Peptides against a protein of PDB entry 4KTY. Designs and how they scored, part 178

Target 1, 266 residues: chain A of PDB entry 4KTY
Amino acid sequence: YVLNDIGVIFYGEVNDIKTRSWSYGQFEDGILDTCLYVMDRAQMDLSGRGNPIKVSRVGSAMVNAKDDEGVLVGSWDNIYAYGVPPSAWTGSVDILLEYRSSENPVRYGQCWVFAGVFNTFLRCLGIPARIVTNYFSAHDNDANLQMDIFLEEDGNVNSKLTKDSVWNYHCWNEAWMTRPDLPVGFGGWQAVDSTPQENSDGMYRCGPASVQAIKHGHVCFQFDAPFVFAEVNSDLIYITAKKDGTHVVENVDATHIGKLIVTKQI

## One batch from the design tools (peptide; made by RFdiffusion4, then SolubleMPNN)

Design b2_p25_2_s3 (from b2_p25_2, 10 letters changed)
Fold by OpenDDE base, seed 1:
Structure b2_p25_2_s3 (fold): chain B 266 residues (1-266), chain A 25 residues (1-25)
Amino acid sequence: as target 1 above (266 residues)
Amino acid sequence: SDLPQEYVDWESIKKRLAEIKAKKA
């Protein structure tokens, strides 16, 4: 989880699982220097750099360009005129070296690119890390741990009322660390995500969230456990908006979100 | 597509709604 410089990222659809290689390059010349530079740009104190909790949280913020002129600019509009299309990247090295050289955010990334670069950052700093792909990944926008889908009486979705969304797949990272700030048993794998989705205490960042705590339904622990829980375990709530202005729950589906979570074990 | 897609499975929703309506009828 630290020594492998080439990995596999899962993507596609749950019924058509695809794999792509990704070169992490954590031992390549200039990569460690770039990771240290990222922490310098974050104004991270020297004492915090030895704490994987602080490092992974700072990394989740700094791998995206939002708030702090971090590494990668996200784009999902299929317009990449001012940079490199996300699909053209094959590894982390070129991205990190461009960031170090230009001292400006690199364009462009999507979830697997963010996860690839973040994986390099974590491994370079001696934190065991892996990429996780979640199929049917929920994006909870209102922090209610549910996917509220509003329907018109004709069965069409009311896009004005429906704010939550589902990704066919989403990639994030798990980092291995002790969690002395949590109860015993909630160390080990921690979910961390550098794809800018939601604001966490003033910045676009996510985690570290205890995978064990989430598996046991504990969402009260830092950091961002409710959001990560929702990504993998949200119920779909189908609500019909009637012409008289009343809302009726028509169906609840507890099995659709997080249908398959895949990670490479080696 | 190789790109992640943010969507709602409209066909599954329509199918589920049809099944629910049939059970209530």
Scores: peptide ipSAE 0.170, ipTM 0.695, DockQ to the pose 0.407
Fold by OpenDDE base, seed 4:
Structure b2_p25_2_s3 (fold): chain B 266 residues (1-266), chain A 25 residues (1-25)
Amino acid sequence: as target 1 above (266 residues)
Amino acid sequence: SDLPQEYVDWESIKKRLAEIKAKKA
């Protein structure tokens, strides 16, 4: 989880799982310097740089360009005219070196690119890390731990009534660390995500969230456990929006979100 | 798809709509 410089990222559909190679390159020339530069740009105190909790949280913020002129600009509009299409990247090295040389955010990334770069960042700094792919990944935008799907009376989806969304797949990272800030037993793998999805205490960042805590339904622990929980375990709530403005819950699907979570075990 | 895509369970929606219609009939 630290020494491997090439990895596999799972993507595609739950019924058609695909894999792509990703070169992390955490040992290549200039990469460690770039990771230090990232922390410098974040104005991270030296004392914090030895704390994997702080490092992973800062990394989750800084790997995306939002808020802080971090590493990668996300783009999901299929228009990549001013940079490199997300699918064209094959590893982290070119991205990180471009960031270091240009001192400007690199265009463009999507979840697996963010996860790839973030994985390099974590591994480069000695934090065991892996990429996780969640199929049918929820994006809870209103922090209600459910995925609201609004239907018109005719059954058509009304996407204007919620910002919640479900992705066919989403990639994030798990980082291994102790969590002395949490109760005993909630160390180990921590979910961290650098894809800019939701604001967390003023910045687009996510985690570290205890995987063990989430698995046991403990969403009260820092950081961003409710959001990560929703990504993997939210119920789909089908709500009919009536013409009179009333909302009626028509269906609840507790089995759709997080249908498959895949990661390399070694 | 190679890119992440927003997903909507149209089959569940259709099924539910059919059930609702059947109950109203």
Scores: peptide ipSAE 0.176, ipTM 0.669, DockQ to the pose 0.348
Fold by OpenDDE base, seed 5:
Structure b2_p25_2_s3 (fold): chain B 266 residues (1-266), chain A 25 residues (1-25)
Amino acid sequence: as target 1 above (266 residues)
Amino acid sequence: SDLPQEYVDWESIKKRLAEIKAKKA
């Protein structure tokens, strides 16, 4: 068990790596009760609460407010009316205690805030967890494991056709658990993400996805392995959309996405 | 910026495309 309640989160850009402190506070008064309350709000049965696979998947859904009135409302428009700017948070405790007290989603979070709160949730429930930062993190909207960049014949990007995007950085969590539902060797660290990005079987959630499975290209393994694989391994596909309606692949860049993945050693 | 930015680096893409076109030519 990691007794350290203060963590470091990496952010910024690959050429300008920054760090920020984050207080997890998993042992502070009221935090365990709040984590139990989160599982109650998720209507999680008692038998499931002992299963780290179910707990981490439910936590992934419940740390964000989408679908289920979970903990945090995300905001990326730089307008933080009726709440706290994401950058003003320094730890998980105030967020979780506010959620427990108000029984309403807390405003506002972005990826590192989601990851910080989720890390507290996992650790509080006895699941070893860490935050991971991926620089040049792909957001595949087409579920094709590629970053399709459509170009006009003049070399300009066709913004109407280009739906995929890249984060300069994105933060998520890895949780340590056995995976008896997977083949032997795919336990250990599992990627889980509470930042609402894509719908997974009816809810904005992600994981647990086996890190070992992803590293070895086993994207067929539950849960959400294709999405996590795309975040770290997507090729940039430059496609020229010709006037005749044909698409021509001009270039493939396999080195841009997932250029650096950083986590604090536990 | 301290905030994550979701973007396509259009300038880098344009530069890379120009380099590729120059090599094919």
Scores: peptide ipSAE 0.214, ipTM 0.719, DockQ to the pose 0.433
Fold by OpenDDE base, seed 3:
Structure b2_p25_2_s3 (fold): chain B 266 residues (1-266), chain A 25 residues (1-25)
Amino acid sequence: as target 1 above (266 residues)
Amino acid sequence: SDLPQEYVDWESIKKRLAEIKAKKA
C-alpha cells in the first residue's frame, strides 16, 4: 500500500482541468479503527473481511449514508444548513472521526468527498486504491447503456421525460485486486463508487467492476459493469418527443461521454 | 464552479446539431 497520505483529485471542466489536494490520512490515529467500525456497522462477517471484492463492495455501500446509515450524506442542492459544505472538506480524517464519534452520517459530501473517504477506507484495509475523475460522466438511470435525451419539438430538453443526465465531472475509485470470480485477465483495477447514484441489488453501491472488462466492452461481469460502462462510454441519443406521442431520434453522439478519464499514477 | 454539475449541455448540443445540419446541406 502507498505511504503517501496526501493525494490529488482532478475536477473542473474538460477544457479547464483543475486539481485539489486531499488528505487521506490512512495512518492517522483512529482511522483504521473507524474503517473497521464501518465494516462492523455493515454487519460484515469476519470471513469476508479478507476478501477485497466483498470489502470494496461493502465500502461502496457504507461510505454513503443511504440504506445503512453509512458515513456521508450527499447533497447537491447547494443547501448545506445542517452540516459542512462539501467544498469545505480537505481530507478524510475529520469525516471518519466524526462518523466514529457521533455514530451518525456526516453531512455533507459530493463525488470527490465520497471518493476521498472511500480511498482512505480501501487503503486502510490494505487495498491499493486511487481516485479517478471522468469528465462528461454519464448517469444512466435505466441501465440501457445509453443516454436518452428527450427534446421538445422546439429543440429544448424535456426534463420530465429525460431521466438520464451527464455530470461535467464525476469522481470514483479504482481498487486493485484479483478477481477469481471472473475469467482470467479481468483482475487488476476495479471500479468502485460510493457516491449514491443507482441502486445495485438493493443498495446504493457500485462495483467492483473490472476496468479491463469495461475497456473491452464486457458488461456481463459482476458487479455493476453496465453502469460503469455507461458512465464512460454511453452514446447520447437525442430524441424528439412529438406532440402526437411519437419519438424520433434526431442525433446520436458517441463522442461526448467519457471525453477524458484522469487518475494519478500509483 | 468547482462543484460537479449534473446537466445536459444544451449549448454544446445546439452547436453540434448545427454542425451536423451544415454538413448535410
Scores: peptide ipSAE 0.244, ipTM 0.731, DockQ to the pose 0.429

Design b2_p25_2_s4 (from b2_p25_2, 13 letters changed)
Fold by OpenDDE base, seed 3:
Structure b2_p25_2_s4 (fold): chain B 266 residues (1-266), chain A 25 residues (1-25)
Amino acid sequence: as target 1 above (266 residues)
Amino acid sequence: SDLPNEYVDWESIIKLYEEKKAKEA
């Protein structure tokens, strides 16, 4: 979880699982310096740099460019002018070194790129980390722990009312650490995500969220447990918007989100 | 892109759900 500098990232569809090699390169020249530089750019106090909770949370913010001129600019519009298409990256090293040299966000990333770079960051700083892929990953936009799908009376989706979305797949990271800030038993793997999805206390960041807590339905613990829980366990709520303005729940699907969660064993 | 990452169309999800329900009926 720390020593491996090459990994495999799962992607594709739940019924067509694919893998991609990714070079983390945490031991390559300049990478540690770049990781320290990232924390410097975040204005992280030296005292906090020894705390994996703080480091992983800062990392989740800084690996994306939002808010703080962090490492990667995300793009999903299939138009990647002024940068490198996300699929062209093969590892973290070139991205991190470009960021260090240019001191500007690198274009462009998608979830596996964010996860790859973040994995390098964590491992470089001695935090055991792995990439996790979730198929049919929910993106809860209104923090209600469910996917609200609004339908017209004819069964068509009302795109105006439907704000939530589901990724075909999404990659994030799990980092191993103790959680003295949480009750006993909620240490170990913590979900952290650098892909900019939702604002968390003023910044696009996510985690660390206790995997054990989420697994047992505890979403009251910091950080961002509700969001991570929703990613893997949201129910799909089919709501018909009637012509008279009323909303009626017609169906609930509890089996669609989080059909498969995959991580490589080391 | 060899790693197409995108939001799934709700229409597709609905269709899959309906098909599943039909099989279970």
Scores: peptide ipSAE 0.484, ipTM 0.856, DockQ to the pose 0.485
Fold by OpenDDE base, seed 4:
Structure b2_p25_2_s4 (fold): chain B 266 residues (1-266), chain A 25 residues (1-25)
Amino acid sequence: as target 1 above (266 residues)
Amino acid sequence: SDLPNEYVDWESIIKLYEEKKAKEA
């Protein structure tokens, strides 16, 4: 994983899976220096820089520009006049070098761009990492581990009450590390996400969350396990909002979210 | 974008769910 400088990112739809090459370029000139610079900008102490838990968490925060003037500005409005459209990027190198040179956040990224840059960051620092694509990826906005879909009595969605959302696909990273801060068995792959989705203890960051813990329904472990769990395993809860103000759960769909999770195994 | 990353329309999801339910009934 660490040695591969070119990867494949999965995107598209469950029934129309697409792939895109991405150049990580972790060995290119200036990239390691930039990764160190990122940690400097984060004011990360030297002792923490050898800890993959801290590094991955800081990376998840710093690869996005929110809170800390990190690497990438996210944009999903299809208006990218003040930068590079997310789809125009082909790798991490130009982004990271621009960040290092300008010392300002680079515009623009979406999930695969964040994941690509974050993958470079992790690999550059010797952390085995891979990109994961989740189709029908839930975005839990209220941390209740479910997608609450509020319906009017006529069956239409009540957009005012429905706060949760589902991405057609979402890319994040898994990083390999030991987790001495967790019970035995919850090391290995850790989900980390630099796409700014939700605030985690004061910053837009996500992870590391133990993949093993999540697979076994253990969402009580740091960091952000509930959010990651919801991304891949939340139930869709169809709630009818009655005219009298009462809410009635009409249906539960446990099969829609996380229909397919794809990553390169080798 | 050639890689459209977007939130899925809930109405579309609901429709799919209803179709699924109808098939299972």
Scores: peptide ipSAE 0.455, ipTM 0.844, DockQ to the pose 0.516
Fold by OpenDDE base, seed 2:
Structure b2_p25_2_s4 (fold): chain B 266 residues (1-266), chain A 25 residues (1-25)
Amino acid sequence: as target 1 above (266 residues)
Amino acid sequence: SDLPNEYVDWESIIKLYEEKKAKEA
């Protein structure tokens, strides 16, 4: 999880799983220096740089350009005229070296690019890390741990009321560390995500969230456990908005979100 | 893009759910 400099990222759809090679290049010239530079840009104290909890949380913020002029600008609009299309990247090295030389955010990334670069960052700093792909990954917009789908009386979606969304797939990272800040048993793999999805205590960042905590429904554990839990476990709540302004829950689907979670076992 | 990453259309999700329910009935 640290030494492998070439990886495989899963993408596509649950019924059509695809793989893409990604070169992490954590041992390439200038990459470690760039990772240190990223922490410098984050104004991270030297004492914190030895703490994987702090490092992974800072990394989740800094790999995206939001808030802090971090590494990657996300774009999903299929207009990439001012940079490189996300699909054109084949690894982390060019992205990180460009960031280091230009000292400006690199355009553009999507989830697997963020995850790829973040994986390099973690591995460079000696944190075991892997990429995880979740199919039908929920994006809880209002932090209620469920997907609220508002329907008109005719059964069509009310787009004004429906704020939550579901990714066809989403990639994030798991980082291995002890969690002395959590109860015993919640160390090990921690979910961390650098794709800018939601604000966490003032920054677009996510994690580290204990995978064990998520699996056991302990959403009260820092950091961002509710959001990560929702990504993999949210129920779809179908709510009919009546003309009289009342809301009626008509259906609940507990089987759609987190249909498949895939990671390469190394 | 060769790696289309996008939000799934809710209408499609609803359709899948309805189809699932119909099969279970």
Scores: peptide ipSAE 0.456, ipTM 0.843, DockQ to the pose 0.509
Fold by OpenDDE base, seed 1:
Structure b2_p25_2_s4 (fold): chain B 266 residues (1-266), chain A 25 residues (1-25)
Amino acid sequence: as target 1 above (266 residues)
Amino acid sequence: SDLPNEYVDWESIIKLYEEKKAKEA
């Protein structure tokens, strides 16, 4: 999980799983220097740079350009003027070296690009890391751990009231570390995500969230466990908005979100 | 894009749910 410089990223649809090769290149010239530069730009104290909890949290913030002029600008509008389309990238090295040279955010990335660059960052700094792909990945926008789907009386979706969304697939990272700040048993794999989705205590970042804690239904532990839990385990709540202004829960589906979660075996 | 990453249309999700319910009935 540290030594491999080439990986496989899963994408596509749950019924049509696809794979893409990605070159991490954590040992290539200039990459370690760039990772240190990223931490310098984050104004990270030297004492914190040996702590994988702090490093992974800073990395989740700095791999995206939001808030802090980090590495990658995200774009999903299929208009990639003034940069490189996300699908044109084949690895992390060119992105990181461009960032170091230009000292400006690199355009453009989507979830697998963020995950690829973040994986390089973690591995370069000696943190075991892997990419995880979640199919039907929930994006909880109001932090209530459920997907609220508002329907009109005719059965059509009310787009104004429906704020939550579901990705066809989403990629994030898991980083291996001890968690002395958590109860015993909640170390090991920690979910971290650099794709800018939600604000976490003032910045677009996510994690580290204990995978074991989430699996056991513990969402009270830092960091961002509720959001990660929602990505993989949100119930779909179908709410009919009546003409009189009342809301009625018509159906609940607890089996749709997180239909498949995959990662490369090493 | 060869890696289309997008939010799923809720109408598609609803359709899948209805089909699942029909199979379980």
Scores: peptide ipSAE 0.462, ipTM 0.845, DockQ to the pose 0.470

Design b2_p25_3_s1 (from b2_p25_3, 11 letters changed)
Fold by OpenDDE base, seed 3:
Structure b2_p25_3_s1 (fold): chain B 266 residues (1-266), chain A 25 residues (1-25)
Amino acid sequence: as target 1 above (266 residues)
Amino acid sequence: TTATPDYSFLPYKLDLQEILKKIKS
């Protein structure tokens, strides 16, 4: 177990890195019970609860409310009338306890809130975990490892055709575990993300993806390595959509995505 | 216990047009 119950989350811009504290509260009353309850809600067999691979993958699904009535409802429309604004949360405890008591998803979260709650979940269950912030974080919607940005003939971005996006920053988690299901050397830190971004085999979840594998360009290993790779290393492909229906690549940039990945050392 | 909402640090989608301008410069 990690004894630190207060953490630091990095946010802001790559040239203006900022930090905020986050109370994980993994040792507070009711929190461990709530984490077990989360696994119960996921209908996770007891045999799987000792496997950090399965636990982290289930956690990535259950910390978000999509698909399975998990812990947090995400909201990005800046309208939070029916809950708590994501920025108002200061830790995981209130969120988890509310979930346990109400047995309904808690409103609302964004990436750092998801990451904070997920970090508590992992640590409660004995999985070493940390929050990671990726600046210039890409969101690949079609799993092609690149950001497809479509331009009109006048050079302006076509927002209707452009589905991929880049966030100024995004937070997810890394969990430490062995990966006997992967080749030797790909254990250690595994990227897991509970922020609902893309569907992974029927559920909004992500990981565990071997950080070592991703760092070396190996995206063929489970789970969701291509998506995580794209978040940190995709090229920006600017494509002009001609009126005649043809597509022409106008610009390619390989330097903007994943400019900086920051985490607090344990 | 929750803090006063601070929207100043919310993540946002980057302006891809502005990035393109930088790439071309």
Scores: peptide ipSAE 0.562, ipTM 0.880, DockQ to the pose 0.491
Fold by OpenDDE base, seed 2:
Structure b2_p25_3_s1 (fold): chain B 266 residues (1-266), chain A 25 residues (1-25)
Amino acid sequence: as target 1 above (266 residues)
Amino acid sequence: TTATPDYSFLPYKLDLQEILKKIKS
């Protein structure tokens, strides 16, 4: 989880799982220095740099460019005229070195690129980390632990009212650490995500959220457990928005979100 | 340098209408 400099990222569909190699390159020249530079840009004090909780949370913020001129600019509109298409990247090294040399965010990334770079960051700093792929990954944008899907009276999805979404797959990271800030038993793997999805107390960041806590429904545990829980276990709530202003729940499904979570075991 | 994008690799948002059809079936 720390020593491997080449990894595998799972993607595709739940019924057609595919893999892609990714070079983390945490031992390549300049990469450690770049990771330290990232923490410098975050203005992280020296005392916090030894705390994996703080480091992983800062990393989740800084690997994306939002808020703090972090490493990667995300793009999901299939227009990459001012940078490198996300699919063109094969590893973290070029991205991190470009960031260090230019001192400007690198364009462009999507979830697996964010996860790849974040994995390098974590491993470079001695934090055991792995990339996790969640198929049928929900994006709850109002923090209510459910997917609110609004329907017209004719039964068609109202895309204007429906803000929540489901991705065929999404990649994030799990980092291994103790959690003295949580009750006993909730250390170990912690979900962290550098893909900018939701604002977490003023910044686009996510985690660390205890995987054990998520598995047992303890969404009150810091950090961002409700969001991570929703990604893997939210119900789909289909609501008909009536013309008279009333809302009626038409369908509820608890089986589609988080159909499969895959990670490489070492 | 830039390369030709491979859009087949990219994640995408699922059609919630199609999911609903599956739920009702």
Scores: peptide ipSAE 0.570, ipTM 0.882, DockQ to the pose 0.641
Fold by OpenDDE base, seed 4:
Structure b2_p25_3_s1 (fold): chain B 266 residues (1-266), chain A 25 residues (1-25)
Amino acid sequence: as target 1 above (266 residues)
Amino acid sequence: TTATPDYSFLPYKLDLQEILKKIKS
């Protein structure tokens, strides 16, 4: 998980899984220097740079440009007029080297680009990491562990009231580390996500969240376990918003989120 | 190295109405 410089990213639909290659290039010239530069830009203490928990959390924040002028600017408007379309990237190297050279955020990325660059960052620093793709990935924006879908009285979705969303797929990373800050058994793979989705204690970052903890429903542990849990296991709650302002739960579905989580096993 | 843009695999938000229809079926 640290030596392979070429990876596979899963995308598409749950019933039509597709793959693309991604060149991590963690051993290419200038990449390690860039990763160190990223941590420098984050003003990360030297003592923290040896802690995979801190490194992965900082990386989660710094791979995206939000808050801290990190590596990648996300764009989902399908225009991408002032940079490279996310789909045009084939690996992490050009992105990281451009960041190092320009000292400005690189445009543009989406989830798999963030995940690719983040994977390079982690592997470059000796942290075993992999990209995971979650199909039917929920985005809980109010940290209530469920997808609140509001309906009009006629049964149609009220897009104005419905803030939560479900993506056909989303990519993030898992990083392998011990978690001495958590109870025994919650080390191992930790979910980390550099795609700017939600604010976590002041910055757009996510994780590390114990995969084992999440699998067993333990969402009380740092970091951002509730959000990650919601991405993979939230219920869809269809709520009818009555004219009088009352809410009535009409449907609950626990089968449509996180239908499949795929990663390349080495 | 960058390649020609391919928008075919961009993630998208699912139609929650369609999901509801499936749930009710």
Scores: peptide ipSAE 0.556, ipTM 0.878, DockQ to the pose 0.490
Fold by OpenDDE base, seed 5:
Structure b2_p25_3_s1 (fold): chain B 266 residues (1-266), chain A 25 residues (1-25)
Amino acid sequence: as target 1 above (266 residues)
Amino acid sequence: TTATPDYSFLPYKLDLQEILKKIKS
């Protein structure tokens, strides 16, 4: 099998799609060893390393530094004083090799950096993988499959009460595998995300969630299907919090979230 | 060392107020 070691990441706006090259470098010296080291740091049993379900789930946790001293530290406040700004990275190799040599999390990443490194990790371990960009990507923080947007009585958004958010774009990964733990037909592409967004059963990780299951609304299927579903298909619920303590739904929109999902073929 | 950052393509949170205006229009 021949795998591309250079990829394209989509970003920008839904009406102004842009592309950025990313070097995965899965065949470069030391990269496979680093991926094995990552699994060692995760204390993953040898028997589990042959299971793409377990590997991808562990990878989603370990590519981010949270919980387990994983590979990348995220930064979203434009302060990068103690490392490399996310925009400066052009590929996975330097990040992974730095992690292996320093044995400390590498600073800094954002979604496409996490996705790039995670893509290398998956491919190194023989799991077909690709990066996916979702435009108008929702972040549901209370696991109710909708964006709860609270308004003042004057119609202005109450930023204090509103915890859910929508990103112009977000990047994650899809990994190809069988899912014997799911009903027939829900293997194939599985959504996995290493960008630390929400806690999943004790760790910042996400997936694998069956893409087919998500497309058909089967949010009960492991892992983290409700969260992934919300990212691509949640409704915007605008709620007015009245002074008397009552909540009134003012507007509902089902057209804005997940307007476009783009990926390149492997 | 710290490189010069480029913020031009960073993802950002959308203005939910602006979206509401579009919904109402």
Scores: peptide ipSAE 0.571, ipTM 0.883, DockQ to the pose 0.672

